# Designs tried in a protein design run: peptides against a protein of PDB entry 2V3S. Part 60

Target 1, 95 residues: chain A of PDB entry 2V3S
Amino acid sequence: PISLVLRLRNSKKELNDIRFEFTPGRDTAEGVSQELISAGLVDGRDLVIVAANLQKIVEEPQSNRSVTFKLASGVEGSDIPDDGKLIGFAQLSIS

## One batch from the design tools (peptide; made by RFdiffusion4, then SolubleMPNN)

Design b2_p20_3_s3 (from b2_p20_3 with H1M R13K T16E)
Fold by OpenDDE base, seed 5:
Structure b2_p20_3_s3 (fold): chain B 95 residues (1-95), chain A 20 residues (1-20)
Amino acid sequence: as target 1 above (95 residues)
Amino acid sequence: MFKAGDVITVNGKTFEIEAP
């Protein structure tokens, strides 16, 4: 399996690493993204962007060691989006 | 709210939360 880390901020805006595995042929980007949402780890509004980037990293993990992407849930609010600080952004990486 | 130290399993998929 592919060992992944999803780095993003929780509701208290604390940065955390979410570690999980992805098994090609058994898991799907859409399915795992839905599980992340069901677990309360990802906002439901971010299904599409998380799934797209999860698909990107798992289809070529040797080339895509890390992907950072803007969250739909992050565009609203008082905080200014910042990819470096992962404010309104999340990062998927190979563990 | 999730926090470091949490371990969550959903439909057989386990997610481990850690401080970066």
Scores: peptide ipSAE 0.843, ipTM 0.971, DockQ to the pose 0.952
Fold by OpenDDE base, seed 2:
Structure b2_p20_3_s3 (fold): chain B 95 residues (1-95), chain A 20 residues (1-20)
Amino acid sequence: as target 1 above (95 residues)
Amino acid sequence: MFKAGDVITVNGKTFEIEAP
């Protein structure tokens, strides 16, 4: 399996790493993204963007070691989105 | 709210929350 880390901020704006595995042929980007949402780890509004980037990283983990993407849920926030600080952004990486 | 140290399992998939 592919060991992944999803780095994003919780509701208290604390940065956290969410570690999980992805098994190609068994897991799907869509399915795991839905599980992240069900777990309360990802906002439901971010299903599409999380799934897209999860797919990207797992299809070529050697070349896509890290992907940072803008969250739909972060747009309405009071803080200005910042990819460097992962404000309104999340990051997927190969552990 | 999730925080470091949490371990969440959904449909057999385990997610471990850690501080960066």
Scores: peptide ipSAE 0.843, ipTM 0.971, DockQ to the pose 0.953
Fold by OpenDDE base, seed 3:
Structure b2_p20_3_s3 (fold): chain B 95 residues (1-95), chain A 20 residues (1-20)
Amino acid sequence: as target 1 above (95 residues)
Amino acid sequence: MFKAGDVITVNGKTFEIEAP
């Protein structure tokens, strides 16, 4: 399986790493993204962007070691989005 | 609210949360 880390801020705006595995042929990007939402780890509004970037990293993990993307849930937040500080952004990477 | 040290399992998929 592919070992992944999703780095993003919780509701207290604290940065955390979420570690999980992805098994090609058994897991799908859409399915795992839905499980992240069901677990309360990802906002439901971010299903599309998380699934798209998860698909990108697992289809070519050797070439796509890390992807940073803008969250739909972060656009209307009080803080200005910042990809460097992962404010309104999340990062997927190969562990 | 998730925090470091949490371990969450959904439909057989396990997610482990830790501080960066």
Scores: peptide ipSAE 0.844, ipTM 0.971, DockQ to the pose 0.931
Fold by OpenDDE base, seed 1:
Structure b2_p20_3_s3 (fold): chain B 95 residues (1-95), chain A 20 residues (1-20)
Amino acid sequence: as target 1 above (95 residues)
Amino acid sequence: MFKAGDVITVNGKTFEIEAP
């Protein structure tokens, strides 16, 4: 399995690392993204972007060691999106 | 709200939350 870390802020704007595994051939990017949402870890509006980037990192984990992407849920927030601070952004990386 | 130290399992998938 591929060991992954999803770094993003919770509802209190606290940065956290969410560690989980992805097993190619068993897991799908769409399915795991849905589970992240069901777990309350990802906003439902971010299904598409999380799934797309999860797919990207797991298809070429040696080349795509880290991917940072803009969250749909962060666009209309009061805070200005910032990829460096992961405000309105999340980051997937290989553990 | 999730926080560091949480461990959440959904449909057999486990997610462990840690402070960076």
Scores: peptide ipSAE 0.844, ipTM 0.971, DockQ to the pose 0.941

Design b2_p20_3_s4 (from b2_p20_3 with H1M I8V R13K T16E)
Fold by OpenDDE base, seed 1:
Structure b2_p20_3_s4 (fold): chain B 95 residues (1-95), chain A 20 residues (1-20)
Amino acid sequence: as target 1 above (95 residues)
Amino acid sequence: MFKAGDVVTVNGKTFEIEAP
């Protein structure tokens, strides 16, 4: 399996690393994204963007070691989105 | 709200939360 880390801020705006595995041929990007949402770890509005980037990183994990992407849930927030600080952004990386 | 130290399992998939 592919060991992944999703770096994401919680509701208190605290940055955390969410570690999980992805098994190609068994797991799907959308399925795991839905599980992240069901677990309360990802906002439901971010299904599409998380799934797209999860798919990207698991397609070629050796070349796509890290992907940073804008969250739909962060657009309407009071804080200005910032990819460097992961405000309104999340990051997937190979562990 | 999730925080460092949490472990969540959904549909057989386990997610471990830790500080960066």
Scores: peptide ipSAE 0.840, ipTM 0.970, DockQ to the pose 0.931
Fold by OpenDDE base, seed 4:
Structure b2_p20_3_s4 (fold): chain B 95 residues (1-95), chain A 20 residues (1-20)
Amino acid sequence: as target 1 above (95 residues)
Amino acid sequence: MFKAGDVVTVNGKTFEIEAP
């Protein structure tokens, strides 16, 4: 399996790492993204962007060691989006 | 709201939350 880390801020704006595994042939990017949402770890509005970037990292994990992407849920927030601080952004990486 | 130390399991998949 591929060991992944999803780094993003919780509702208190605290940065956290969410560790999980992805097994090619058993898991799908869409399915795991839905599970992240069901677990309360990802906003439902971010399904599409999380799934797209999860697919990107698992299809070439050796070359795509880290991907940072803009969250749909962060666009209307009070804070200005910032990819360096992961404000309105999340990051997937290979652990 | 999730925080460091939380462990969540959905459909047999486990998600472990840690401080960076």
Scores: peptide ipSAE 0.839, ipTM 0.970, DockQ to the pose 0.947
Fold by OpenDDE base, seed 3:
Structure b2_p20_3_s4 (fold): chain B 95 residues (1-95), chain A 20 residues (1-20)
Amino acid sequence: as target 1 above (95 residues)
Amino acid sequence: MFKAGDVVTVNGKTFEIEAP
């Protein structure tokens, strides 16, 4: 399996790493993204962007070691989005 | 609200939350 880390801020704006595995041929990007949402780890509005970037990283994990993407849930937040600070952004990376 | 130390399992998939 592929060991992944999803780095993003919680509701207190604290940065956290969410570690999980992805098994090609058994797991799907859409399915795992839905599980992240069901677990309360990702906002439901971010299903599309998380699934798209999860698919990108797992299809070529050797070349796509990290991807940073804008969250739909962060657009209407109190803070201005910032990819460097992961404000309104999240990052997927190979562990 | 998730925090470091949390472990969540959904449909057999386990997610471990850690401080960076």
Scores: peptide ipSAE 0.839, ipTM 0.970, DockQ to the pose 0.950
Fold by OpenDDE base, seed 2:
Structure b2_p20_3_s4 (fold): chain B 95 residues (1-95), chain A 20 residues (1-20)
Amino acid sequence: as target 1 above (95 residues)
Amino acid sequence: MFKAGDVVTVNGKTFEIEAP
């Protein structure tokens, strides 16, 4: 399996790493993204963007070691989105 | 709210939360 880390901020704006595995042929990007949402780890509004980037990283993990993407859930907040600080952004990376 | 040290399992998939 592919060992992944999803780095994003919780409701207290604390940065956390969410570690999980992805098994090609068994798991799907959308399925795992839905599980992340069900677990309360990802906002439901971010299904599309998380799934898209998860797909990108797992299809070529050696080439796509890290992907940073803007969260739909982060645009309405008072904080200005910042990809460097992962404010309104999340990052997927190969562990 | 999730925080470092949490472990969540959904439909057999385990997610471990830790400080970066």
Scores: peptide ipSAE 0.839, ipTM 0.970, DockQ to the pose 0.942

Design b2_p20_4_s1 (from b2_p20_4, 11 letters changed)
Fold by OpenDDE base, seed 3:
Structure b2_p20_4_s1 (fold): chain B 95 residues (1-95), chain A 20 residues (1-20)
Amino acid sequence: as target 1 above (95 residues)
Amino acid sequence: MKADFDEAKIAAFTAASLSR
């Protein structure tokens, strides 16, 4: 399996590292993303963008070691989005 | 409500926890 880390801020704006595994041929990007949402670790509004970037990494893990992407849940928040501080952004990387 | 997750499959750590 591919070991991954999703770094993003929780509802208290604290930075979290979420570790999980992805097994090609068994797991799907959307399925794993749904599990993260069900666990309360990802906002449901971010299903599409998380799944898309997860798919990007797992289809070519040698070329895509880390991706940072804008969250749908963060675009209309009070805080100004900032990819460097992961405000309104998340980072997905291979462990 | 935040659901329980399988620690074997998904594990979450705050920055504070990581710094301990």
Scores: peptide ipSAE 0.174, ipTM 0.650, DockQ to the pose 0.119
Fold by OpenDDE base, seed 5:
Parts: structure tokens; sequence; C-alpha cells
Structure b2_p20_4_s1 (fold): chain B 95 residues (1-95), chain A 20 residues (1-20)
């Protein structure tokens, strides 16, 4: 299994590290993303973006060790998006 | 096929807890 961390801000704007495993051939990027949403850790609006980037990182984990991407939920937020501060952005990485 | 993923496999940590 691949050990992953999804770093993003919660509703209180606090940074969180969400740790989870991905098993190729058993898990799918969309399925795992849906579970993250069901757990209340990812906004439902971000399903497509999270799934796409999760797929990217797990298909070539040695080459794609970290990916930072813009959240759909962040575009309509009160704060200006900032990838350096992970405002309106999230980061997936191999742990 | 449907993904065989359990929500219990997910663990979340705040920055504060990570700093400890």
Amino acid sequence: as target 1 above (95 residues)
Amino acid sequence: MKADFDEAKIAAFTAASLSR
C-alpha cells in the first residue's frame, strides 16, 4: 500500500494532515476521495480535483512525490487563494 | 470495480497535534 498525506485547512482555517493508505488494484482515486468527503475532511465540491490529483500521485509515486492543487471550494471563499499558505489549495504527498 | 476502502483507514491530525 501507498501511504499518503493530504494537507489542507479545515473549517476553522487550521492546517490538518490527513493520513491514509491507497492500495493499487483494490482502491480507486474516486472511491478514496469519496470516503474523505464522507468523513467530513474534504468538501464535496472538491471531489473531482482531489480524485484527479490522487490518481496522478498513485500512478507514479516515485516521480510524483508531492502535488499542490487549487480547491474548487476555495475559489468562493473569503480569503484570497495562496498556494504557499495552502489557502484555497491542498497538498498531496507520499509519506 | 468498486473501491474497497474503509473510512476507518483515515486519520486526521491538526497542526497543533503534529507539533507535539
Scores: peptide ipSAE 0.186, ipTM 0.664, DockQ to the pose 0.066
Fold by OpenDDE base, seed 2:
Structure b2_p20_4_s1 (fold): chain B 95 residues (1-95), chain A 20 residues (1-20)
Amino acid sequence: as target 1 above (95 residues)
Amino acid sequence: MKADFDEAKIAAFTAASLSR
């Protein structure tokens, strides 16, 4: 399995590291993303973007060691998005 | 149908917890 870390801010704007595994051929990007949402760790509005980037990194984990992407849940927020501070952005990386 | 959830598959830590 591929060991992954999703770093993003929670509802209190605190940075969280979410560790999880992905097994190609058994897991799907959408299925794992739905589990993250069900656990309350990812906003439901971010299903599509999280699944898309998860798919990208598991397809070529040696080439895509880290991917930072804009969250849909952060677009309408009062805080200005900032990829360096992970405000309105999340980072997915190989553990 | 909604995908099955396995809590043991996911572990979450705040930055404060990680720094300790």
Scores: peptide ipSAE 0.180, ipTM 0.658, DockQ to the pose 0.077
Fold by OpenDDE base, seed 4:
Structure b2_p20_4_s1 (fold): chain B 95 residues (1-95), chain A 20 residues (1-20)
Amino acid sequence: as target 1 above (95 residues)
Amino acid sequence: MKADFDEAKIAAFTAASLSR
């Protein structure tokens, strides 16, 4: 399996690292993303963007060691999005 | 074929816990 870390801020704006595994051929990007949402670790509004970037990283894990992407849940927030601070952004990386 | 994922494999850590 591919060991991954999803780094993003929780509802208290604290930075969290979410570690999980992805097994190609068994897991799907959308399925794993849905599990992350069900676990309360990802906002449901971010299903599409998380799944898309998860798919990207697991397709080419050697080329895409880290991907940072804008969250849909952060667009309507009061804080200005900032990829460096992961405000309104999340980061997926190969562990 | 059904896509499957074991939720028990998910582990979340705060920045505070990661820095310990």
Scores: peptide ipSAE 0.186, ipTM 0.664, DockQ to the pose 0.064

Design b2_p20_4_s2 (from b2_p20_4, 12 letters changed)
Fold by OpenDDE base, seed 1:
Structure b2_p20_4_s2 (fold): chain B 95 residues (1-95), chain A 20 residues (1-20)
Amino acid sequence: as target 1 above (95 residues)
Amino acid sequence: VKADFDEETIAKFTQANLSR
């Protein structure tokens, strides 16, 4: 399996690392993203963007070691999105 | 995960709070 880390801020704006495994052929980007949402770790509005970037990293994990992407949920917030601080952004990386 | 991080296992996922 592929060991991944999803780094993002929770509802209290605290930065968290979410570690999980992805098994190609068994797991799907859409399915795992839905699990993240069900666990309360990802906002439901971010399903599409998380799934897209999860797919990107797992299709070539040796080439795509890290991807940072804008969250749909972050656009409506009062805080200005910032990829460096992961405000309105999340990051997926290979562990 | 570093020892100073608080950690919680949530089913498939393991969470570490980096702000603490």
Scores: peptide ipSAE 0.446, ipTM 0.764, DockQ to the pose 0.089
Fold by OpenDDE base, seed 4:
Structure b2_p20_4_s2 (fold): chain B 95 residues (1-95), chain A 20 residues (1-20)
Amino acid sequence: as target 1 above (95 residues)
Amino acid sequence: VKADFDEETIAKFTQANLSR
């Protein structure tokens, strides 16, 4: 399995690392993303973007060691999006 | 991952609060 870390801010704007495994052939990017949402770890509005980037990292984990992407849930937030601070952005990394 | 953080296991996922 592929060991991954999803780094993003929670509702209190606190930075969190979510660690999980992805098994190709068993797991799907959309399926795992749905589980993240069901667990309350990802905003439902971010299903598409999380799934897309999860797919990107698992399809070529040796080349895509880290991907940072803009969240749909952060677009209309009060804070100005900032990829360096992961405000309105999340990051997927190979552990 | 980062050291010295609080962790919580949630089914398939393990969460670590980096603000602490």
Scores: peptide ipSAE 0.445, ipTM 0.764, DockQ to the pose 0.091; fails the geometry check
Fold by OpenDDE base, seed 5:
Structure b2_p20_4_s2 (fold): chain B 95 residues (1-95), chain A 20 residues (1-20)
Amino acid sequence: as target 1 above (95 residues)
Amino acid sequence: VKADFDEETIAKFTQANLSR
């Protein structure tokens, strides 16, 4: 399995690392993303972008050691999106 | 992990707060 870390800010704007494993052939990017949403760890509006980037990292984990992407949920927030601070952005990394 | 996680979800995800 691929050990992944999803780094993103929670509802309190605290930066959190969500660790999980992704098993190719068993797990799907969309399925895991849906589970993240169901767990309250990812905003439902971010299904598409999380799934897309999860797919990107798991399809070439050797090359895509880290992907940072803009969250749909962060666009209309009061905070200005900032990829360096992961405000309105999340990051997936190979653990 | 969040308190509302079921057992299966807990097994899938672990959470670390980086503010601490």
Scores: peptide ipSAE 0.438, ipTM 0.767, DockQ to the pose 0.107
Fold by OpenDDE base, seed 3:
Structure b2_p20_4_s2 (fold): chain B 95 residues (1-95), chain A 20 residues (1-20)
Amino acid sequence: as target 1 above (95 residues)
Amino acid sequence: VKADFDEETIAKFTQANLSR
C-alpha cells in the first residue's frame, strides 16, 4: 500500500496531518475522499479537487511525491488563500 | 457531516495536530 499524508487546516484553522494508506486496485480516489468527508476531515465541497489530486499522486507516486492544491471551500472564505501557509490550500504527500 | 463508521473505518485515518 501507499502511505500518504494529507496536510490541511481544520475548522479552527489548526494545521493537521492526516495519515492513511491507499491500496491500488482496492481503494479508489473518490472512495477514500468520500471517507475523509464522512469522517469530518474534509469539507464536502472539496470532494472533486481532493479526489483528483489523490488520483494524481497514487497513479505515479514516484514522480508525484507531493501535490498542493486549492480548496473550493477556501476560495470564498474570509481568509486570503495562501499555498505557503496552506490557507485555502491542502497538500498530499507520500509518507 | 456525521457518519456511522465501524472502528476499522475510523482507524483508517490517524491525525497529528501541528499547531501550537
Scores: peptide ipSAE 0.446, ipTM 0.772, DockQ to the pose 0.101

Design b2_p20_4_s3 (from b2_p20_4, 11 letters changed)
Fold by OpenDDE base, seed 1:
Structure b2_p20_4_s3 (fold): chain B 95 residues (1-95), chain A 20 residues (1-20)
Amino acid sequence: as target 1 above (95 residues)
Amino acid sequence: SVADFDEEKIAAFTAKSLSR
């Protein structure tokens, strides 16, 4: 399995590293993303973008060691999105 | 990179264990 870390801010704006595994051929990007949402670790509005980027990183984990992407849930917030601070952005990386 | 956030405390979780 591929060991991954999803770094993003929780509702209190605290940085969290969410560790999880992805097994190609068994897991799907959307399925794992839905599990993260069901666990309350990812906002449901971010299903599509998380799944898309999860798919990207697991397709070529040796080349895509880290991907940072804009969250749909961050667009409506009062804080200005900032990829450097992961405000309105999340980061997936190979552990 | 991880170094970009050295000034912040980062909480760590294992997703699949929390999903249960």
Scores: peptide ipSAE 0.168, ipTM 0.695, DockQ to the pose 0.098
Fold by OpenDDE base, seed 2:
Structure b2_p20_4_s3 (fold): chain B 95 residues (1-95), chain A 20 residues (1-20)
Amino acid sequence: as target 1 above (95 residues)
Amino acid sequence: SVADFDEEKIAAFTAKSLSR
């Protein structure tokens, strides 16, 4: 399995590293993303973007060691999105 | 880079343990 870390800010704007595994051929990007949402770790509005980037990183984990992407949930927030600070952005990386 | 966030406290979670 591929060991991954999803780094994103919680509702208190605190950085969280969410560790999880992805097994190609068994897991799907959307399925894992939905589990993260069901666990309250990811906003439901971010299903599509998380799944898309999870798919990207697991397709070529040797080439895509880290991906940073804009969250849909962050667009309507009061804070200005900033990928460097992961405000309105999340980061997936290979552990 | 992880180093970009060294000034912040980072909470760690294991998703599968929390999703059970």
Scores: peptide ipSAE 0.157, ipTM 0.689, DockQ to the pose 0.100
Fold by OpenDDE base, seed 4:
Parts: sequence; structure tokens; C-alpha cells
Structure b2_p20_4_s3 (fold): chain B 95 residues (1-95), chain A 20 residues (1-20)
Amino acid sequence: as target 1 above (95 residues)
Amino acid sequence: SVADFDEEKIAAFTAKSLSR
């Protein structure tokens, strides 16, 4: 399995590292993303973008050690998105 | 890298454990 960390800010704007595993051939990017949403760890509005980037990183985990992407939920927030501070952005990394 | 944010307090979670 691939050990991953999804880093993003919670509703209190605190950075959270969400650790999870992805097993190719058993898990799907969309399925895992839906589980993260169901657990309240990811905003439902971010299903598409999280799944897309999760798919990207698990396709070539040796090449894609980290990906940072803009959240749909962040665009709708009051804060100005900032990829350097992960405001309105999230980061997926290989653990 | 995950280490890029070591200056901030980071809470850690295990998603599969939380979803149980």
C-alpha cells in the first residue's frame, strides 16, 4: 500500500495531517476521497479535485512525491487563497 | 514537502481509524 498524507486546514484554520493508505487495485481515488468526505475530513465540494490529485499521485508515486492543489471550498471562503500557506489549497504527499 | 510547515502546530489524524 501507498502511505499518504493529506495536509489541509480544518474549520479552525489549523493545519491537519490526515494519514491514510491507498492500495492500488483495491482502492480507487474517488472511493478513498469519498471516505475522507464521509469522515468529515474533506469538504464535499472538494471531491473532484481531491480525487483527481489523488489519482495523479498514486499513478506515479515515485515521481509525484507531493502535489498541491486548489480547493473548491477555499474559493468560496472569505480568505484569499494562498498555496504557500495552504489557504484554500491542500497538499497530498507520499509519507 | 510535509516538512515545509514544521513551524506550525500540526494535528495528525489517521483517516481510516476515524471512519470506523
Scores: peptide ipSAE 0.138, ipTM 0.679, DockQ to the pose 0.101
Fold by OpenDDE base, seed 5:
Structure b2_p20_4_s3 (fold): chain B 95 residues (1-95), chain A 20 residues (1-20)
Amino acid sequence: as target 1 above (95 residues)
Amino acid sequence: SVADFDEEKIAAFTAKSLSR
């Protein structure tokens, strides 16, 4: 399995590292993303972007060690998006 | 993983059981 970390800010604007595994052939990017949403760890509005970037990493984990992407949920918030501070952005990386 | 926020406290969670 591939060990991954999803870094993003919670509702209190605190940075969280969410660790999880992805097993090729058993898991799907959309399925794992749905599990993260069901657990309350990811906003449901971010299903598409999280699944897309998760797929990008797991298809070539040796080349895609880290990806930072804009959240749909961040656009609707009052805070100005900032990729350097992960405001309105999240980061997926190989653990 | 990439460490880009060393000056901030980062909470850690496990979303799925790790295979052993």
Scores: peptide ipSAE 0.154, ipTM 0.683, DockQ to the pose 0.118

Design b2_p20_4_s4 (from b2_p20_4, 13 letters changed)
Fold by OpenDDE base, seed 4:
Structure b2_p20_4_s4 (fold): chain B 95 residues (1-95), chain A 20 residues (1-20)
Amino acid sequence: as target 1 above (95 residues)
Amino acid sequence: VKADFDEEKIKAFTEKNLSR
């Protein structure tokens, strides 16, 4: 399996690393993303963008060691989005 | 996708707080 880390700010705006595995042929990007949402780790509004980027990284994990993407849930937030600080952004990386 | 839902996978998720 591919060991992944989703770096994402929680409801307290604290950065967390969420570690999980992805097994090609068994898991799907959308399925795993939905599980992350069900666990309360990802906002439901971010299903599409998380799934898209998860798909990207697992398709070519050697080329895409890290991907940073804008969250839909962060657009209307009080804080100004910042990819460097992962405000309104999340990052997926190979562990 | 419910077909991919795995309760054990959810339980296996781990978090590391980088703010601490």
Scores: peptide ipSAE 0.028, ipTM 0.590, DockQ to the pose 0.086; fails the geometry check
Fold by OpenDDE base, seed 2:
Structure b2_p20_4_s4 (fold): chain B 95 residues (1-95), chain A 20 residues (1-20)
Amino acid sequence: as target 1 above (95 residues)
Amino acid sequence: VKADFDEEKIKAFTEKNLSR
């Protein structure tokens, strides 16, 4: 399995690292993303973008060691998105 | 959207998050 870390800010704007495994052929990017949403770890509005980037990283984990992407949920907030601070952005990386 | 998530995996995610 591929060991991954999803880093993003929670509702308190605290950075959290969510560690999980992805097994190609068994797991799907969309499925895992839905699990993250169901667990309250990811905003439902971010299903598409999380799934897309998860798919990207698991397709080529050696080449895509880290991907940072803009969250749909972050666009609607009052805070200005900032990829460096992961405000309105999340980061997926290989553990 | 196809719902193909594992309930046990959800529990694991939740436990990891809540344990911090």
Scores: peptide ipSAE 0.028, ipTM 0.583, DockQ to the pose 0.094
Fold by OpenDDE base, seed 1:
Structure b2_p20_4_s4 (fold): chain B 95 residues (1-95), chain A 20 residues (1-20)
Amino acid sequence: as target 1 above (95 residues)
Amino acid sequence: VKADFDEEKIKAFTEKNLSR
């Protein structure tokens, strides 16, 4: 399986690393993303973008060691999105 | 940077995904 880390800010705006595994052929990007949402680790509004980027990283993990993407949930916030600070952005990386 | 978002939530997520 592919060991991944999803770096996200929590409700207190603190960065956290969420570790999980993805097994190609068994798991689906959307399925795993839905589980992350169900576990309260990802905002439901971010299903599409998380699934898309999870798919990107797992299809070529050797080339895509890290992907940073804009969250839909971050658009409504008062804070200005910033990929460098992961404000309104999340990061998936190979563990 | 914290090691995990929520210990209980991560545990539940991991157990569900690794369950056979």
Scores: peptide ipSAE 0.031, ipTM 0.601, DockQ to the pose 0.213
Fold by OpenDDE base, seed 3:
Structure b2_p20_4_s4 (fold): chain B 95 residues (1-95), chain A 20 residues (1-20)
Amino acid sequence: as target 1 above (95 residues)
Amino acid sequence: VKADFDEEKIKAFTEKNLSR
């Protein structure tokens, strides 16, 4: 399995690292993203963008060691999005 | 969307708090 870390700010704007595994041929990017949402770790509005970037990293994990992407949930927030501070952005990386 | 999530996978997630 591929060991992944999702770095994301919680509702208190605190950075968290969420570690999980992805098994190619068994798991799907959309399915794992839905599990993250069901666990309350990802906003439901971010299903599409998380799944797309998860798919990108797991299809070529040797080439895509880290991806940072803009969250749909961050667009309407009061804070200005900032990829360096992961405000309105999340990061997926290979553990 | 088509759901295929696993209850055991949800419980296996590890969350580590970092600095703000």
Scores: peptide ipSAE 0.029, ipTM 0.589, DockQ to the pose 0.087

